# Ledger of designs, part 117: peptides against a protein of PDB entry 6RO1

Target 1, 216 residues: chain A of PDB entry 6RO1
Amino acid sequence: LGKEIEEYIHKPKYCLPFLQPGRLVKVKNEGDDFGWGVVVNFSKKSNVKPNSGELDPLYVVEVLLRCSKESLKNSATEAAKPAKPDEKGEMQVVPVLVHLLSAISSVRLYIPKDLRPVDNRQSVLKSIQEVQKRFPDGIPLLDPIDDMGIQDQGLKKVIQKVEAFEHRMYSHPLHNDPNLETVYTLCEKKAQIAIDIKSAKRELKKARTVLQMDEL

## One batch from the design tools (peptide; made by RFdiffusion4, then SolubleMPNN)

Design b2_p22_1_s4 (from b2_p22_1, 10 letters changed)
Fold by OpenDDE base, seed 3:
Structure b2_p22_1_s4 (fold): chain B 216 residues (1-216), chain A 22 residues (1-22)
Amino acid sequence: as target 1 above (216 residues)
Amino acid sequence: EKEELEKKNEEELEKVKEKLKK
């Protein structure tokens, strides 16, 4: 279910309007989980499909990510790697394909204008850590329906299934089931879906209000 | 500048929290 939602939110047609500077995003590349970073900029690149010669636009977002210092030394030839859990790491601007965004937050931070100084980049890490501290149950996500305005019926069905699943999970007394990690992952997903549903309802209400204003 | 950014970010976080509670 979470992966199914991810398949919608990382699509350029839905996420691009929300990739403003300062937007918190979660980046995952194959086995590399960078966690939460901050959008600096995005660009549309012209790509030519090798087989058709057709122009297929590539969307690249520059994201401040906590990277391993070891990977940065080899950065001329190797892709950036996420910092180890015990490593301080270094905040670097990493070009990321938009489809590698696993989550988009409702939080948009104010960031330094000049990110060339290391201290300015590291200050953004402190800001992310403050967000994480303020949201111990997870950084709030954009609602795909309410915030992102995704009207896809497939997504609505996924969300309904998740809501039904969440309702069942909350209606089941949290038995002291020792699988606490699975419960936490489900609670994070649930919190995200609850945010998504709430945001969807709000935007539906706003959209109705705008439509009513255009009919006046 | 850092203090101003921290203040603005704190205000943004409170707005997000208020939106989540409603």
Scores: peptide ipSAE 0.526, ipTM 0.929, DockQ to the pose 0.510; fails the geometry check
Fold by OpenDDE base, seed 2:
Structure b2_p22_1_s4 (fold): chain B 216 residues (1-216), chain A 22 residues (1-22)
Amino acid sequence: as target 1 above (216 residues)
Amino acid sequence: EKEELEKKNEEELEKVKEKLKK
């Protein structure tokens, strides 16, 4: 269910209006979970599909993420890596493909105007940590329907099922909900969409600095 | 500047909490 919601929220059609500077977003790249970062800006890049000559717009969001210091040394050649659990890491502005956004928060932070100084970037990490401290059950998410205005009937059905499932879990914690199969089927559709996104990504190989562009 | 940002962010977090209670 959470994965199904993710399929909608990372679509440019829905998420772009919410990618303002200071917006908290969660970034995940395959096995690399960067956790929560802050949007700095986004850009639309014109991409030409090499095989069809069709214009496929690429949406790149610059996100301030906690990165390993090791990945910073090779930032010109290698994709940024998340800070290790025992590592302090460093906040870096990382260009991220919009489909790598796993969550978008309702929280929009005030951030320093100049993010060139390390201290200014690290101050944003402190701000993220304060948000996490204030929301111990998790950073609040944008509501896909109420906040993002997504009208997709598939999503509405998913949300209704989630709400019904949550209600049943709270009322009857011991009942295995048979709706697990429907969740799996939608997860398989997500895997297919992820493959289609990965195929669109093969065309993006030119910009090595964008998260997941090297795997493309 | 840092203290002003911290204050503004605290105010924004309070607003978000108030919205989630409704």
Scores: peptide ipSAE 0.533, ipTM 0.930, DockQ to the pose 0.654
Fold by OpenDDE base, seed 4:
Structure b2_p22_1_s4 (fold): chain B 216 residues (1-216), chain A 22 residues (1-22)
Amino acid sequence: as target 1 above (216 residues)
Amino acid sequence: EKEELEKKNEEELEKVKEKLKK
């Protein structure tokens, strides 16, 4: 379900109007999770498909991402890698294909005009960290319907299924653990519920894929 | 410039918080 929403939001026809400089976006490339970065610019590149001669425009967004310093040293031939959890890393402008955007935030930051100095790039990281501190439950997302104006009925059906699932999950708290007394227990329960929601969303996707395979 | 950006960003975050409460 979450991945199905991603398939809509990363489509150029929907997301391009929201890829202004300063927009917070989440970037994921296969196994590489860069987390949250900031849009610097985007470009449309004309690409001609070799076999059909058809114009297939490539959309590239330049995103400030926290990158590993090790990967940058070898960057003449290798793609940038995300900073390790314990690594400071360095903020770099990375060209990203638009379909690698896993989320788009409602937050749009003011950023330095000149991002050539490392200090200016690192200041943007501080700004992202401030947003994360202000939103401990997660950086707010653009609503695909209300903010992005997506009218696709397929998306509406996906959202309705997500909402119905979330409602059922919250209406049946998994553990009536009587030791509700400490703030720590509430935080752990909230974290566990968030993990369980994410797990259940993954399981539901797997189950749907299996059902589609049985119909083939 | 840095302080101005920090102030503007704080104002933006407040606006986002207000929108989420409605």
Scores: peptide ipSAE 0.531, ipTM 0.929, DockQ to the pose 0.626
Fold by OpenDDE base, seed 1:
Structure b2_p22_1_s4 (fold): chain B 216 residues (1-216), chain A 22 residues (1-22)
Amino acid sequence: as target 1 above (216 residues)
Amino acid sequence: EKEELEKKNEEELEKVKEKLKK
């Protein structure tokens, strides 16, 4: 259900108006979860599909993300990797294909005008951490209907199912059924395995500075 | 500059919280 909503929100048709500088976004690239970052800039690139000759515009968003220091040494030739939980990491501007946005927040931050200094980039991490402290239950998301104006009937049905499911969960004494956690864990593992297999196949391709540009 | 940005961000977060309560 959450993944079905994600399939709508990451579409350029819906998300582009909300990709302003300072917008909080969540970035996932296959098995790499960067977590929450901040939009810096957006660009539209003309692309021609090699097989059809059709114009398929590529949308690249520059996102300030917490990256591993190891991945930064070769940042000119290698794709950025997320910071490990135990490392400080470093905030870097990473060019990301728009379809890698797994969430878009209603929060838009004020950011430094010059992000070239490391201290200015790290100050944005402090700002993200402050947002997380103020919203312990999760960073507020844009409403796909009310905020993003998505009128797709498929999405409305998904949301209705989510709401009905949540209401049933909260009303049912089976909240404590240990089998639900097992099913979720198995679904997460299966999803992670599918992601890892896909990632492993893609990592065999030439590393590009733009996330997912090697798949296009 | 940093303190000004922090203050502005605090004000924006309070506005977001107020909107979520409605």
Scores: peptide ipSAE 0.532, ipTM 0.930, DockQ to the pose 0.702

Design b2_p22_2_s2 (from b2_p22_2, 10 letters changed)
Fold by OpenDDE base, seed 4:
Structure b2_p22_2_s2 (fold): chain B 216 residues (1-216), chain A 22 residues (1-22)
Amino acid sequence: as target 1 above (216 residues)
Amino acid sequence: SELKKKIEEFEEEQKKKLEEKE
């Protein structure tokens, strides 16, 4: 269900108005979880589909992310990798395709105007950590309906199913719920949708990359 | 909401910290 919501929020038609400088966003690229970063800017790149000649605009967001220092040494040839758990890492501005945003926060930071100095970039990490300390239950998310204004009936149905599931789960222990079969059916439907999303993501796999700065 | 208040408070503090560094 969270993945179904993700499939809506990362669509340019919904998320672009919220990708202002300082917006907290979560970035995932396949197996690479960068965690929370901060939007620096975004750009629309003209792309022409090679087979149809149709204009298919690519949306690239520059996100300040905590990256592995090892990956930065090879940055000329390799995409940035997330910092290891025990690694300090370094905050770097990474060009990210918009569909790789897994979450968008309601929080917007003030960021330094000049991000060339390492200290300025690292100061943003301190700000992210301060947000995390203030919100121990997790960084606040934009509401897809109330904040983002998404009117899609498919999303509304997903939200209704989530709410109904949560209501049942909290009203009756899941193991004692007489409607356990309904819960399983919802879980199975969720799993099927997750498979369909995974299939669609595999088709988009070629586009699921953290771009190199030199390629932009 | 309490959440909104916490966000606003945080944003105001961050604004001040940035203004102090400029």
Scores: peptide ipSAE 0.223, ipTM 0.798, DockQ to the pose 0.670
Fold by OpenDDE base, seed 5:
Structure b2_p22_2_s2 (fold): chain B 216 residues (1-216), chain A 22 residues (1-22)
Amino acid sequence: as target 1 above (216 residues)
Amino acid sequence: SELKKKIEEFEEEQKKKLEEKE
């Protein structure tokens, strides 16, 4: 369900208006999770589909990401890799295809004008960490309906399924089922998915409540 | 909302910190 929402969010027709400098975004590339980074700018590239000759525009966003120092030594030939959990890493401006954005935050940071100095890039990491401290339940997401204006009926159905799933998870008092251990491993995966869905929905509900409170 | 207020307060604090460095 979270992945189905991501498939709408990363579409250029929906996300481009929100890719301003300073916007917090989450980047994933295959097995590499870079976590939260900050948009610097974006560009439209002309691409020609080899089989149809149709013009398919590619959108590239430059994102400040926490990268491993090992990947930076070979940065001329190798793709940047995310910093290991125990590694300090280094903030680098990485060109990212827009479809690799897994999440977009409602938070927009002020960034240094000159990102060439390492200290200026590392200051942005400190700002991301400060946001994470301010929002212990997770960095707030843009609401795909209320903030992003997505009118797609498929997305509305996904959100309704997510809402119904959470309502069922909250309405089942987990108190009395003796098979807690098998439910716990399935509920650790389901609670990680439900923490991710509950985080995404608390963020969606907070974003909806924020938008409903902007209408109040 | 309380969340928007926290976001706005944070963004204003970050703006001030950037203006103090420039």
Scores: peptide ipSAE 0.242, ipTM 0.804, DockQ to the pose 0.588; fails the geometry check
Fold by OpenDDE base, seed 3:
Structure b2_p22_2_s2 (fold): chain B 216 residues (1-216), chain A 22 residues (1-22)
Amino acid sequence: as target 1 above (216 residues)
Amino acid sequence: SELKKKIEEFEEEQKKKLEEKE
């Protein structure tokens, strides 16, 4: 269910208005979990080659992320890697595709104007840690309906299911209803199927667009 | 909500700390 919500949140049409400088965002790239970072800026990258059909604009957000120092030495050729749990790491401005945002916080930090000095970047990490200390149950998230204004009925149904599940979980902490895991697994499977169908439809539409261009 | 109030209070505190360092 959390993954289902994520699939809505990372869409540019919903999240772009909230990607202001200082916004806390969670970044995940495949197996690399950077955790919480801070938005510095975003840009629209139009890969519009004039003769290739309207490629959906790519959105890149520059995010201050805690990176491994080892990955930074090789940064000329390799993507930044997240700091290890036991590593201090270094805060770096990393260009991130918007669809890699796994969460968006309601919290917006004030950040230094000049992020070139290491100390200024590291001060932002201290601010993130202060937020985490203030919110031990987790950094507050934007509400996708109330804060982000998402009107998608699919999302509303997901949220209603989450709320109903949470209510049951909190009201009956000792009821390990074995059906609860089954409902989660079924919801996750249904979500994955819906994502896969939507992905497949997008790929099929792209493939048709490419095929139509080869027929011209 | 109490959460929104805590967020606003935290953001204001962070603003002051940044202004003091500049």
Scores: peptide ipSAE 0.231, ipTM 0.798, DockQ to the pose 0.768
Fold by OpenDDE base, seed 2:
Structure b2_p22_2_s2 (fold): chain B 216 residues (1-216), chain A 22 residues (1-22)
Amino acid sequence: as target 1 above (216 residues)
Amino acid sequence: SELKKKIEEFEEEQKKKLEEKE
């Protein structure tokens, strides 16, 4: 269900109005989970599809992310990598394709105007950690309907099913409702189809995302 | 909601901390 919501929220038509400086966002690139970062800026880049000559606009968001120090030394040639769990890492502004946003928070931080100094970037990490401490159950998410205004009936049905499931789970914690499996299997099948479409698009874009991060 | 209030309180605290550093 979370993955189904992700397939809506990362679409430019829905998320762009919420990508203001200071917005908390979660970034995932294939196997690389950067976790929570902070939006610095976003841009629309003109791209021409190599096969059709059609204009395919690319939306790039600059996100302050916790990166490994090793990846930063090679930043001219290699994509930034997330900090290892036991690594201190360093906060860096990383250009990220908008479709790599896995979550968008309702929280918007105040960020330093100048992010060139390491101390200013590191101060933002402290702010993220303060949010995480204040919200131990997880950083608050934008509501896709109430906050983001998504009118897609598919999403509304997913959310209604989640709410109904949560209500049943909280009201009857000991009742294994056999309808859980059918909702879960339908959600898994749709999530799997969405993953397969996203993986097929990722395989097609794997060659492009590395190239596009190098061209950025 | 209580959540919205906690968010607003946090944002105001962060605003003050930033204004004090500038």
Scores: peptide ipSAE 0.220, ipTM 0.793, DockQ to the pose 0.680

Design b2_p22_2_s4 (from b2_p22_2, 11 letters changed)
Fold by OpenDDE base, seed 4:
Structure b2_p22_2_s4 (fold): chain B 216 residues (1-216), chain A 22 residues (1-22)
Amino acid sequence: as target 1 above (216 residues)
Amino acid sequence: SELKEKIKKFEEEQKKEAEEKE
């Protein structure tokens, strides 16, 4: 269910108005979870599909992300990797395709105008950590309906299913409803279908990201 | 909501800190 919501919020038609400088966003690329970063800017790149001549606009958001220092040394050919849990890492501006945004926060930070100095980039990490301290239950998310104004009936149906599931989880102790096993199995099947869709999208995306890294 | 108030308070504090650094 959370993955179904993600499929809406990362669409350019919905998320672009919220990708202002300082917006907290969560970035996931395949198996790489960068966690929370901060939007610096975004750009629309014109892309022409070679086979159809159709304009397929690419949306790239520059995000300050905590990256592994090891991955930055090989940066001439390799994509940035997330910092290891025990690693300090370094905050870097990473170009990210908009569909890699797994979450968008309601929180917007102030960011330094000049992000070339390391200290300015690391100050943003301190600000993210301050937000995390203030919100121990997690960084606040934009509501897809109330904040983002998404009117899609498919999303509304997903949310209604989430709410109905949550209501059932809280109204019945987890141990006594045989329907919970069916709902868990359905959630696992949906999670598996979402993994399969994500793997198919990864294969399509590996094909696209390899093409895009060769042009950068 | 309490959450919206906490966010607003945080944004106001960040704004003040930014204004003090300029």
Scores: peptide ipSAE 0.390, ipTM 0.868, DockQ to the pose 0.653
Fold by OpenDDE base, seed 2:
Structure b2_p22_2_s4 (fold): chain B 216 residues (1-216), chain A 22 residues (1-22)
Amino acid sequence: as target 1 above (216 residues)
Amino acid sequence: SELKEKIKKFEEEQKKEAEEKE
């Protein structure tokens, strides 16, 4: 169910209005979980589909992420990697494709105007940690319906099922809800959409510095 | 909601800290 919500959240049609500087976002690239970062900027890039000649706009969000210091040495040629759990890491501005946003927070931070100094970037990590401290149950998410205004009936049905499932779990923790199968079937349709996104991504190979651009 | 109030309070504190640094 959470994964189905993510499919709507990362769509440019829905998320772009919320990608303002200072917005907390969660970034995940395949097996690489960067956790929570902060939006610095976003850009629309014109892309031409190599096979169809159709214009496919690429949306790149610059996100301040906690990165491994090892990945920074090769930042010109290698994709950024998340900091290891035992590593301090370093906050870096990473260009990310918008479909790699796994969550968007209702929280918006104030960020330094100049992110060139390491101390300014590291101050943003302190702000993220303060948010995490204030919200021990997790960083608050944008509501897809109430905050993001998503009118998709598929999403509304998913949310209604989640709410009904949560209500049933709280009321009867031992009931395996048979509605899990319907959720799995929707997750399979997601895998197909992810393939379609991956095909659109092969066209993006020109900008090596964008997260997932090298895998594309 | 209590959550919205906590968010608002946090944003107001962040705003004050930003205004004090300018």
Scores: peptide ipSAE 0.389, ipTM 0.868, DockQ to the pose 0.616
Fold by OpenDDE base, seed 3:
Structure b2_p22_2_s4 (fold): chain B 216 residues (1-216), chain A 22 residues (1-22)
Amino acid sequence: as target 1 above (216 residues)
Amino acid sequence: SELKEKIKKFEEEQKKEAEEKE
């Protein structure tokens, strides 16, 4: 269910209005979970596909993330890696594709005007930690419907299922409702199917692009 | 909601602390 919500949240048409400087966002890139970072800026890059003349807009958000110091030494050739749990790490401004945002917070931090000094970047980490301390149950999320204004009926149905599931979980503290496992399994299957459909559509789009290149 | 008020209060505190450091 969480993954199904993420598939809506990371869409530029929904999230771009909320990517203001200071916005807390969660970043995940494949196997790399950076956790919570802070938006510094975002840009729309026009990627001209040379063969279609279609401008597919790429949205890049600069996010201040806690990175491993080891990955920063190799930063000329390697992508930044998240800091290890036991590592202090270093806060770095990392360009992130908007679709890699796994969550968007309702919280917006004040950020220093100059992020070139290491101390200014590290001060933002202290602010994130203060938010985490004040919200021990997790950093507050933007409500997809109430805050983000997403009107998609598919999302509404997902949220209703989440709410109904959460209500059942909290009303039945004995997690032994065999229906919970069934609901989790169905939600995971549906999330996987949605990912698979999205992947298949991307592959089909790539294949069509390759076929169009072979026909030229 | 209580949560929205807590968020707003936190953001206001952070803004004041930042304005005091400038």
Scores: peptide ipSAE 0.380, ipTM 0.865, DockQ to the pose 0.827
Fold by OpenDDE base, seed 5:
Structure b2_p22_2_s4 (fold): chain B 216 residues (1-216), chain A 22 residues (1-22)
Amino acid sequence: as target 1 above (216 residues)
Amino acid sequence: SELKEKIKKFEEEQKKEAEEKE
């Protein structure tokens, strides 16, 4: 269910109006979970699909993320890696494709105007930690319907199923609800989204090869 | 909601802190 909502949220037609400087976003790239970072800016890039010649615009968001210091030593040629749980890491501005955003917060931070100094970047990590301290149940998310204005009937059906599942989870112990069918339908949709994510990752792997060639 | 009020309060505090640093 959470993954079903993610597939709507990361679509440019829905999320771009909310990618202002200071917006809290969660970034995940394959097996690398960066956790919560802060939007610095975004840009539209022209992309040509190699097989069709069709123009497919890519949206790149620069996100301030906590990265491992090891990945920074090789930063000229290697992709940034998330800091280990036991590592302090360092806050770096990382270019991220918009479809790698797993969540968008309702919270928007004030950020330093100059992020070139390490201390200014690390101050933003302190601000993220303060938000996490104030919201112990997790950083608040944008409501996809009420805040983002998404009218998609598929999303509305997902939200209704989440609400019905939550209501059932709170009202009845899991042992007595024979609605295995609803859990199966949610599992099937989760499986379909896992396929769609796998397809999007394959298309992205092709697009990354093009971006790396343009930087050479 | 209580959550929206907490968010608003936090953003107002951050705004004041930013205005005091300018």
Scores: peptide ipSAE 0.392, ipTM 0.867, DockQ to the pose 0.614

